# Ledger of designs, part 39: peptides against a protein of PDB entry 3OIQ

Target 1, 212 residues: chain A of PDB entry 3OIQ
Amino acid sequence: KNRIFVSSSKDFEGYPSKAIVPVQFVALLTSIHLTETKCLLGFSNFERRGDQSQEDQYLIKLKFKDRGSERLARITISLLCQYFDIELPDLDSDSGASPTVILRDIHLERLCFSSCKALYVSKHGNYTLFLEDIKPLDLVSVISTISTKSTNSSKHSSSELISECDLNNSLVDIFNNLIEMNRDEKNRFKFVKLIHYDIELKKFVQDQQKVL

## One batch from the design tools (peptide; aimed at target 1 I20 K63 L119)

Design b1_p22_1_s4 (made by RFdiffusion4, then SolubleMPNN; from b1_p22_1, 9 letters changed)
Fold by OpenDDE base, seed 2:
Structure b1_p22_1_s4 (fold): chain B 212 residues (1-212), chain A 22 residues (1-22)
Amino acid sequence: as target 1 above (212 residues)
Amino acid sequence: SELSKVLKELFEKEKETIESEA
């Protein structure tokens, strides 16, 4: 089955009540919820949804059923956090207790851009998104991609590649939404409060704000 | 990447279970 690019988590409202659909989206990591029984990753593009929280618009599950798969989930979280410089409690703690990690509002401190491949699985109208793959995106690369409007569609006609246009449009939309949040005095998100706020990001935000 | 390899291994191990949830 062809992988569907998803620009909004609302798209899932129109999906079949019983289906398995491979999907892909780009979003910011907003939360990590690792317990003994499950791992959930929250992502958001910060699309405005009325008065609802803009966090965790995409809830992505890492399924595990045994110690082996649980270990792989823990390694996944560790590697993801290492990439984004997210401080985790020591997940390897020799204390035989499965470490619980609950991180929220990650986007308030770090912009963790992620390209996610997931499996949409629905039954009786309820759905779960299962993580297949995640590509962390470097912020410098994201800024560069948006700024250059890479007209170099490498026409690699491989039917499995998301259109470069869909990726770029989603990245632009996310930044535009963040700019709107930054302008809102009631919103907790502020670019200047990001741990990695630098001259490059500052300049990019200033330039992008002139277009909006 | 190492991350992608780990996720692939995890997903392949759980795929049948995941698909059975449909």
Scores: peptide ipSAE 0.663, ipTM 0.961, DockQ to the pose 0.942
OpenDDE base, seeds 1, 3, 4, 5: peptide ipSAE 0.661, 0.660, 0.663, 0.661; ipTM 0.960, 0.960, 0.961, 0.960

Design b1_p22_2 (made by RFdiffusion4)
Pose (drawn by RFdiffusion4):
Structure b1_p22_2 (pose): chain A 183 residues (1-47, 54-90, 99-149, 165-212), chain P 22 residues (1-22)
Amino acid sequence: KNRIFVSSSKDFEGYPSKAIVPVQFVALLTSIHLTETKCLLGFSNFEQEDQYLIKLKFKDRGSERLARITISLLCQYFDIELPDPTVILRDIHLERLCFSSCKALYVSKHGNYTLFLEDIKPLDLVSVISTISTKCDLNNSLVDIFNNLIEMNRDEKNRFKFVKLIHYDIELKKFVQDQQKVL
Amino acid sequence: LDELHESVKELYENNKDDILEE
């Protein structure tokens, strides 16, 4: 194929006013909006706000069930508690870091666009830390994301704090420290 | 992970034509 990797949501400025373009990006899951009619997943690389809004479209009940199972499995994979109806989660990153490699379809018309979900591969935080420590586009993005997350933690006014993560590991405490030295 | 992938693929294939119409 010819899937185009995007490193930032701003890249979508050069894209056609009407086209179907397969894309791929890496980011943290930050929000879920699940209704009976639609589902939107928000992601961000914190270059610090929501940036990617991925849509799971479904019309009938059959496809709705698949969307619900998909959200259920994604949340279970990240240890996110889910009440299973309109379902809303925000600023997930303040509590849990959820790196995700996502493939999407950019669909535009009249200059407007929507990113539809094709695939989502959750990335284990342990693997993310290891991938950064031992050591392309994926790695560049993982590094940039973690750097921004580091600067957000330094900033006293920012609500993001590693110590406040429900999964604040000893290894996470270790990687963050040895990561600031590089700065 | 396999179940998530399969469910996402099935959902996408069910809606692919509708997505392409937009």

Design b1_p22_2_s1 (made by RFdiffusion4, then SolubleMPNN; from b1_p22_2, 13 letters changed)
Fold by OpenDDE base, seed 2:
Structure b1_p22_2_s1 (fold): chain B 212 residues (1-212), chain A 22 residues (1-22)
Amino acid sequence: as target 1 above (212 residues)
Amino acid sequence: MEELQKTLKELFEKQKEEILSL
């Protein structure tokens, strides 16, 4: 089955009540919930959903079935956090208690752009998204990608890859949503509070704010 | 990044039977 690009997690409301669908989306990592039996990764594109929390719009599951899968999930989380420069409590602590990790509101400190591949699995109208692959996206690369495409409306090549256009449109939408959140005095999100807030990000945000 | 993708692929293949049995 072809992989479907998902621009909104609301798209899943229209999905079959019994299906397995490979999906892909782009979002910011917002939460990590690691337990003894599972990990949940929260992602969001910060689309406006009325009074609902804009956090954790995509809940992605890593399920542990055995000690080997648990170890791989822990390594996965450690590698993701290392890439994004997220401080985790020591996951390898010799204390025979499997450390529970709960990180929330990651986007308030770091913009963790992620291209995710998942399996949508539904049964009886409920669904679970299982992580297949995650590609962390470098912020400089995201900024450059958005900045360069604003000038080149050149149509080239229908090939079977999820349109490079869908990825870029989603990245633009995320930044636009973050700009709106930054303008809202009631919203906790502020670009200037990001640990990695630099001159490049500042300039990019200022230039995008003039277009919105 | 390569190690992450390798680890995720291995984790996903291990979960695949359970995911498909749901």
Scores: peptide ipSAE 0.476, ipTM 0.921, DockQ to the pose 0.917
OpenDDE base, seeds 1, 3, 4, 5: peptide ipSAE 0.472, 0.472, 0.472, 0.472; ipTM 0.920, 0.920, 0.920, 0.919

Design b1_p22_2_s2 (made by RFdiffusion4, then SolubleMPNN; from b1_p22_2, 12 letters changed)
Fold by OpenDDE base, seed 2:
Structure b1_p22_2_s2 (fold): chain B 212 residues (1-212), chain A 22 residues (1-22)
Amino acid sequence: as target 1 above (212 residues)
Amino acid sequence: MEELQKTLKELFEKQKEEILKE
C-alpha cells in the first residue's frame, strides 16, 4: 500500500472506519506523555481549527507490549529529546517506579520540526496513529529549504513517492501559522521566547512576515 | 540519528505484531 502524505489532521475524519493506512506528515513536536503502559507524542502544524486548541493535532502512540518494547520506547524518547535539546526529568531515577514524563507546549520553547511516518489504524469509527518512524529536522535545514524553494518555481521531476513539494509546502504552512500566532497578542507563542532564537531565525521570520 | 532510526524500526516491528492481532 502506498504511503499517504497528510497535510492536515482533519484528513483523518474522511478515512475509513476500519482500515490500516500508512501515512506521513510534517509537524512540530508539542507534547510528550510517557507512562508505564504507553507513550503519546503530540504534534501540530498549528492549522486554525476555530476555537479548538491548536496543540496535539496529531497524537502518535508508542505501544508497550513488554519490558523490551518499553525500554525501546524510552530510548526513543531520550534520543529525540537529546536531538531537540529537550530537558527530560531523569528517566534513570533509581526509584523503582517507572518515571512518568509529561511535557506540554514544547513549541513555546523549541521548534521541534519532525517528519513522521505512522500507521493509521481505525476500528469502530475511532483511530490511533502508531509511530513507524520519526526524522527530526534541523531548523537551519528547514529555513534553508523554505528559502531556496520560494525562489525556484522550476519543475524538476522524479522518483521518491512523497513529493519533496508536499514536505516543503507543509513546512511553509507551519511557519506561516507560527507567524500568525506570533502576531496574535492573545497567543502564548512568540519567536523571541524560543531558547534557540538567533539572528538567522530572526531574519528569516522578518523576511517571511513581509510576504504575508 | 542512525541509533534513533534503528530503535524506532525495532519498536515498530514489535508494535505491528500487536496491531495485526487486533
Scores: peptide ipSAE 0.501, ipTM 0.924, DockQ to the pose 0.810
OpenDDE base, seeds 1, 3, 4, 5: peptide ipSAE 0.499, 0.496, 0.498, 0.493; ipTM 0.924, 0.923, 0.923, 0.922

Design b1_p22_2_s3 (made by RFdiffusion4, then SolubleMPNN; from b1_p22_2, 15 letters changed)
Fold by OpenDDE base, seed 2:
Structure b1_p22_2_s3 (fold): chain B 212 residues (1-212), chain A 22 residues (1-22)
Amino acid sequence: as target 1 above (212 residues)
Amino acid sequence: MEKLQKTLKELFELEKEYIESL
């Protein structure tokens, strides 16, 4: 089955009540909920949903079936957090209780851009997204990608079934949504509160704010 | 990156049987 690029988590409301569909999206990591039995990763594009929370628009599940899969999931979370410079409690603590990790509102401190591949699995009208792959995106690379394509409508290279355009449009939409959140005095999100807020990000945000 | 993708691939292959059973 061809992989579908998803620009909004609302698209899943129109999906079949019994299906397995490979999907891809780009979003910010917003939460990590690691327990003894499962891991849930929250992602968001921060699209406006009325009065609904903009957090955890995509809930991605890593399922533990045994100790081997649990260990692989814990290693996955550790490596993801290491890439994003997210501080985790020691997941390897020899204390025979599997540590529970609950991180929320990650986007308030760090912009964790992620290209996700998942399986949409629905049964009886409910769905679960299972993580297939995650590519963390470097913020400098995201900024560069948005900045370079705003000037060049040049059609080049038709070889991946998901257009490089879909990824870029979604990255632009995320930044636009973050700019709107930053302008809202009631919104907790502020670029200046990001741990990695630098001169490059500041300049990029200032330049994007002039276009909106 | 490579270690993350490898670990995810290994995890997903283990989950696949469960996903197909749903």
Scores: peptide ipSAE 0.401, ipTM 0.901, DockQ to the pose 0.868
OpenDDE base, seeds 1, 3, 4, 5: peptide ipSAE 0.398, 0.398, 0.397, 0.400; ipTM 0.900, 0.900, 0.900, 0.900

Design b1_p22_2_s4 (made by RFdiffusion4, then SolubleMPNN; from b1_p22_2, 14 letters changed)
Fold by OpenDDE base, seed 4:
Structure b1_p22_2_s4 (fold): chain B 212 residues (1-212), chain A 22 residues (1-22)
Amino acid sequence: as target 1 above (212 residues)
Amino acid sequence: MEQLQKTLKELFEKEKESILSL
């Protein structure tokens, strides 16, 4: 089956009540929930959804069933956090309890852009997204990608172009949503509060704000 | 990056049968 690019987590409302569908999306990492029994990653495009939370629009599961798979989930989370420079609370609790990691609102401190491949698995109208692959995206690379493609409508092959256009459109939409959140005085998100807020991000945001 | 993707792939392949049987 071809992998479906998903621009909105609302797309899943139209999906079959009993299916397995490979999907791909791009979003910001918003939460990490690692316990002894589950690993969940929250992602969001910050699409406006009426009264629904803009956080955790994509709840992605890392399934594990034994200590071996749990260890792989933990290593996956550690490597993801290392890539994004997310400090995990020091798990040096001398209590032999498997350390619980609960991080929320990650996007308030760091823009953790991620290209995700997942399996949509539905049964009886409920679904779960299982993480298949993740590509963390560097913010400089994201800014560069958005800035360069505003100029090149060049005719290359139809199938790879769709995925790359979809990726870029989603990245633009995320930034536009973040700009709207930054303009809203009631929204906690502010670009100037990001730990990695630099001159490049400042300039990019200022240039995008002139087009909106 | 490569280690992350490799580790996640190993996890996914170990759980794949259990995911597909849901």
Scores: peptide ipSAE 0.683, ipTM 0.964, DockQ to the pose 0.927
OpenDDE base, seeds 1, 2, 3, 5: peptide ipSAE 0.682, 0.680, 0.680, 0.682; ipTM 0.964, 0.964, 0.964, 0.964

Design b1_p22_3 (made by RFdiffusion4)
Pose (drawn by RFdiffusion4):
Structure b1_p22_3 (pose): chain A 183 residues (1-47, 54-90, 99-149, 165-212), chain P 22 residues (1-22)
Amino acid sequence: KNRIFVSSSKDFEGYPSKAIVPVQFVALLTSIHLTETKCLLGFSNFEQEDQYLIKLKFKDRGSERLARITISLLCQYFDIELPDPTVILRDIHLERLCFSSCKALYVSKHGNYTLFLEDIKPLDLVSVISTISTKCDLNNSLVDIFNNLIEMNRDEKNRFKFVKLIHYDIELKKFVQDQQKVL
Amino acid sequence: DEVEEYVEEVVKKGMENFIEKH
């Protein structure tokens, strides 16, 4: 194929006013909006706000069920508690870091566009830390994301703090320290 | 219409593939 990797949501400025373009990006899961009619997943690389809004479209009940199972499995994979109806989660990153490799379909018309979900591969935080420590577009994005997360932690006014993560590991405390030295 | 059907197929296949991977 010819899937185009996007490093930032701003890349979508050069894209056609009407086209179907397979894309891929890496980011943290930040929000879920699940209704009976539609589902939107928000992601961000904190270059610090929501940036990618990925849509799971479904019309009938059969496809709705699949969307619900998909959200259920994604949340379970990241240890996110889910009440299973309109379901809303925000600023998931303040509590849990959820790196994800996502493939999407850019669909535009009249200059407007929507990113539809094709695939989502959650990335283990342990593997993310290891991938950064031992050591392309994926790695560049993982590094950039972690750097921004580091600067957000330094900023006293920012609500993001590693010590406030429900999964604040000793190894996470270690990687963050040895990561600031590079700065 | 054709684009809508295509998008629905892509999304559906994506959900099915994601579920099968777990």

Design b1_p22_3_s1 (made by RFdiffusion4, then SolubleMPNN; from b1_p22_3, 12 letters changed)
Fold by OpenDDE base, seed 2:
Structure b1_p22_3_s1 (fold): chain B 212 residues (1-212), chain A 22 residues (1-22)
Amino acid sequence: as target 1 above (212 residues)
Amino acid sequence: DEIEKLIEEIIRKGLLNFIASF
């Protein structure tokens, strides 16, 4: 089955009530919920949805049913947090209790761009997104990709028919949504409050704001 | 059970790709 690129989490409202659909999206990591019984990752593209929270638009479940899947989930969280420089509360507590990690509003401090592959699995109209793959994206690389409007389709003949255009468009849309949130005085999101807010990001945001 | 096995195989393959991306 071909993998479907998803630009909006609303697309899932039109999906079959009983299906397994491979999907891909790009979004910002917004939450981590690791407990003794479950692991969930929240992502968002910050698409405006009326009065609904713009956080956790994509709720992705990691398999967490056996010691192997639990270990794999914990390693996944650790590696993501290491990549994005997210401080985890000590996972290394020598107390044989599996640490609980509940992080929210990650996007208020860090822009954690992630390309996610997931399985949409529905039964009786309810669905769950299961994580298949996650690729963290470097912010400098994201900025460079958007800025260059890559006219150079360099011939990477990799057999995944996901249009580089769809990825780039979604990255642009995310930044546009963040710019709108930054302009809204009621919104908690502000670029200047990001821990990694530097001269490059500042310049990029200023240049994008002139195009909007 | 087949869906769970498929999900498990896919998650394993995906996470191998993730680890390889570091």
Scores: peptide ipSAE 0.023, ipTM 0.608, DockQ to the pose 0.694
OpenDDE base, seeds 1, 3, 4, 5: peptide ipSAE 0.015, 0.019, 0.020, 0.018; ipTM 0.534, 0.583, 0.583, 0.576

Design b1_p22_3_s2 (made by RFdiffusion4, then SolubleMPNN; from b1_p22_3, 15 letters changed)
Fold by OpenDDE base, seed 1:
Structure b1_p22_3_s2 (fold): chain B 212 residues (1-212), chain A 22 residues (1-22)
Amino acid sequence: as target 1 above (212 residues)
Amino acid sequence: KEEEELILKIVEEGLKRFIASS
């Protein structure tokens, strides 16, 4: 089956009650939940959904059934946090106790853009998203990609054919949603509170605000 | 159960590729 690009987590409401569908999306990392029994990653594009929380719109489960899969999940989290400069407690604690990591509202301090591949698995109308692959995206590269109106279909390798258009549209939508949140006095999100808020991001946000 | 094992294998191989590319 071809992988489906998902622009909204609402798309899953229309998905079959019993299916396996490979999906792909881009979103901001919002939460990490690692315990002794589970590993979950929360992502959001901050689409407006009435009074519902805009956090964790994509709740992604990592395989966590045996020591091998648990180790793989811990390494995955460590690599993501290393890439985004997220401080974690030492996950390699010699004490044999698997450290618990519960991070929420990551987007309030860091914009962690991520391209995710997942399996949508439904049974009896309930679904789970399982993480297959994740690509952290550099913020400078994201800004450059949005700023360059370049429909340059660079023929990069045939296996990663996300429509460059679908990725770009989703990145633009995320920034537009963040700009709206930043304008809302009731919203906790503010660009100036990001740890990595620099002159480049400031200029980009100011330029995008003129288009909205 | 067989479908679940297949899903779990696909997921695990995906994460191995991510780790190998990092």
Scores: peptide ipSAE 0.271, ipTM 0.836, DockQ to the pose 0.796
OpenDDE base, seeds 2, 3, 4, 5: peptide ipSAE 0.194, 0.197, 0.050, 0.035; ipTM 0.791, 0.715, 0.683, 0.665

Design b1_p22_3_s3 (made by RFdiffusion4, then SolubleMPNN; from b1_p22_3, 12 letters changed)
Fold by OpenDDE base, seed 4:
Structure b1_p22_3_s3 (fold): chain B 212 residues (1-212), chain A 22 residues (1-22)
Amino acid sequence: as target 1 above (212 residues)
Amino acid sequence: SEIEKLIEEIVKKGLLDFIASS
């Protein structure tokens, strides 16, 4: 199936006012909003948008309309949180109330890289992104991918296929944006405040900072 | 733009697939 790789959520401003477009992007998980009535995931590449918030640039809806879809959404959230070591409030509380999960600013504590497939669905110029698939990306794998491919020249091959280059470029852009945020004294994001900040990440950031 | 062409192609294909499945 033809799927468009999206490097910026601004690309959606140029999308048709009435369409269904399969898209893919890579971004950091920034928020989780699970209630009794909805499930939303926020993602960001932290692209500078002037005075606009850099968080939740990609707001992705999980289908949450029936017991089956609700269960799937809850399982998806649980699995993502397990993968990223995100502490969820005890979902097992014997209080028969469906647990509400509202997490924000996840990127301040954990770099949760995710490759998302979604359906862009627009009507009358408004759009919604519906999750089709999500692949959590291992940070070590992300770092290794960026480190090994920095040498391949920008052949803009007009390949209609989501190129491995598009993914890599987006990952590089995210890290560059994070480095800029880390340098900004006013920005709350700091690499050293990440729970998983280790020697490998430290070295990678230091090496990338020398190129910027 | 190249992206507009891709969107048009995808939309067209989706419509064709929908018509073919109907």
Scores: peptide ipSAE 0.033, ipTM 0.645, DockQ to the pose 0.040
OpenDDE base, seeds 1, 2, 3, 5: peptide ipSAE 0.016, 0.023, 0.019, 0.024; ipTM 0.524, 0.646, 0.605, 0.630; seed 3 fails the geometry check

Design b1_p22_3_s4 (made by RFdiffusion4, then SolubleMPNN; from b1_p22_3, 14 letters changed)
Fold by OpenDDE base, seed 5:
Structure b1_p22_3_s4 (fold): chain B 212 residues (1-212), chain A 22 residues (1-22)
Amino acid sequence: as target 1 above (212 residues)
Amino acid sequence: SEIEELILKIVEEGLKNFIASS
């Protein structure tokens, strides 16, 4: 089955009330919710949706039903946090309680770009997105990809037809949305508050701001 | 459910890809 690239989580409003659809999107990691009973990842492209919170526009469920799936979820969270230099609260292993991780507003400190493959599963008009795959994206690589007008149509194989254009457009849209949030005095997001705010990111943001 | 078993296999494959890319 062909995987559908999703540019907006609003696209799911048009999806069948009973379906299983493989999807892919690019977004920023906004939240991690790991408890004894569930594991959820929140993502957002920060598309404006009126007065609604722009966080967690894509709520991705990790399967968390048995010791194997729980372990897989915990490893996934650990690897993501290691990749993005996210400090997990000390998983005080000494209390025989399963470590609980609740992180919100991750985008306020770190831009965690992620390419996600998920399974859209709907029943009775409600849907759940199940994580299939996640690829963290390096910010320097994201910046370089946006800055270089992709003149190199490297014909990567026709079967993963996420057009390089769809990925690039989504990355540009995310940055544009972040620039708008940064300009809004009421918005908590500010580029200068990012832990990894460097000269390269500063220059890139300044150059993108001139195009908007 | 059969769907839940399928989802597990897909998640396991995804994790392998993630580990291989990290």
Scores: peptide ipSAE 0.025, ipTM 0.628, DockQ to the pose 0.641
OpenDDE base, seeds 1, 2, 3, 4: peptide ipSAE 0.005, 0.024, 0.021, 0.025; ipTM 0.380, 0.622, 0.571, 0.629

Design b1_p22_4 (made by RFdiffusion4)
Pose (drawn by RFdiffusion4):
Structure b1_p22_4 (pose): chain A 183 residues (1-47, 54-90, 99-149, 165-212), chain P 22 residues (1-22)
Amino acid sequence: KNRIFVSSSKDFEGYPSKAIVPVQFVALLTSIHLTETKCLLGFSNFEQEDQYLIKLKFKDRGSERLARITISLLCQYFDIELPDPTVILRDIHLERLCFSSCKALYVSKHGNYTLFLEDIKPLDLVSVISTISTKCDLNNSLVDIFNNLIEMNRDEKNRFKFVKLIHYDIELKKFVQDQQKVL
Amino acid sequence: SLTELHENTEELFENLMEELEE
């Protein structure tokens, strides 16, 4: 195929006013908006706000069920508690870091566009830390995301703090420290 | 679980491809 890797949501400025373009990006899961009619997943690389809004479209009940199971599995994989109806989660990153490699389909018309979900591969934080420590587009993105997350933690006014993560590991405390030295 | 997530997302995507072709 010819899937185009995007490093930032701003890349979508050069894309056609009407086209179907397979894309791929890496980001943190930040929000979920699940209704009976639609589902939107928000991601961000904190270059610090929501940036990618991925849509799971479904019309009938059969496809709704699949969307629900998909959200259920994604949340379970990240240890996100889910009440299973309109379901809303925000600023997930303040509590849990959820790196994800996502493939999407850019669909535009009249200059407007929507990113539809094709695939989502959650990335284990342990693997993310290891991948950064031992050591392309994926890695560049993982590094940039973690750097921004580091600067956000330094900033006193920013609500993001590693110590406030429900999964604040000793290894996470270690990687963050040894990561600031590089700065 | 990851295989099931992938299969679910593929089925949803196929449904979307059918709609786009119409």

Design b1_p22_4_s1 (made by RFdiffusion4, then SolubleMPNN; from b1_p22_4, 15 letters changed)
Fold by OpenDDE base, seed 3:
Structure b1_p22_4_s1 (fold): chain B 212 residues (1-212), chain A 22 residues (1-22)
Amino acid sequence: as target 1 above (212 residues)
Amino acid sequence: MLEKLQELLKKLAEEQKKELAK
């Protein structure tokens, strides 16, 4: 089955009530909810949804079948967080109980761009997105990709089934949404509050703001 | 780091697929 690129989580409203569909999207990591039985990873492109929260528009689920799968998930999430410089509470509590980890509003401190692959699984009109892959994207690379409209077909054998156009459009949309949030005085998101806010990001945002 | 992350994500995805087949 061909993987479908998803530009909006609203696309799932048109999906079959009983299906398994491989999907791919680009979004920011917004939340991590790790328990003994499951992990939920929240992602968002911050598309405006009226009165709905802009957070956790894509919920990627990991279900644990046993302690081995839980441990594997914990190690994997730790490595993902290490890549994004996200501080996790010590998951190695000497107490034989696996601690619950709840991180929210990650995007308020760090822009964690991620290319996600998931299985859309629906039953009786409800759906769940199950993890297939998360590729973390470097912010400098994201900025460079958006800024250089040039189709430098760098012969990177990107086994990425996404057209470069779909990826770039989604990245631009995310930044545009963040710029709108930054302009809104009621919105908690501000670029200047990001831990990694630097002169490059500042310049990029200023240049994008002139086009919007 | 990234290669190890990709390896672990693949293992997790395989486990999720097996759980969906039950």
Scores: peptide ipSAE 0.606, ipTM 0.943, DockQ to the pose 0.809
OpenDDE base, seeds 1, 2, 4, 5: peptide ipSAE 0.602, 0.604, 0.601, 0.604; ipTM 0.942, 0.942, 0.942, 0.942

Design b1_p22_4_s2 (made by RFdiffusion4, then SolubleMPNN; from b1_p22_4, 14 letters changed)
Fold by OpenDDE base, seed 3:
Structure b1_p22_4_s2 (fold): chain B 212 residues (1-212), chain A 22 residues (1-22)
Amino acid sequence: as target 1 above (212 residues)
Amino acid sequence: MLKKLQELLKKLREEQLKELAE
């Protein structure tokens, strides 16, 4: 079955009540909820949804069926956090109790762009997204990708099944949404509060703000 | 780092697919 690129988590409202659909999206990591029995990863593109929270628009589940799968999930989360420079409590603590990790509002400190592949699984109108793959995206690479598509498509043959168009449109939409959040005095998100806020990001945001 | 992550994600995918088939 072809993987469907999802630009909005609202798209799932139109999905079959009983199906398995491979999906892909790009979003910011917003939360990590790791327990003894499961991991939930929250992602958002910060699409405005009336009175609904803009965090955790995509809830990706890692289910543990055995100790092996739990360990793999924990190592995966650790590596993801290392890539984004997210501090996690030591997951290897010999204390026999698997540590619970709850991180929220990650986007307030770090822009953790991620390309996610998941399985949409629905039963009786409810759905769960199960993680298949996650590719962390470097912020500099994201900025460069958005900035260069105004000029010549250098055919980097990335064998990734996503149309380069869908990826870029989603990245632009995320930044536009973040710019709107940054302009809103009631919104907690501010670019200047990001730990990695630098001259390059500042310039990029300023240039994007002129187009909006 | 990324190669190891990709390998782990592949294994994780295979495990999740098995659980969905049960």
Scores: peptide ipSAE 0.140, ipTM 0.775, DockQ to the pose 0.760
OpenDDE base, seeds 1, 2, 4, 5: peptide ipSAE 0.133, 0.136, 0.125, 0.133; ipTM 0.769, 0.772, 0.764, 0.769

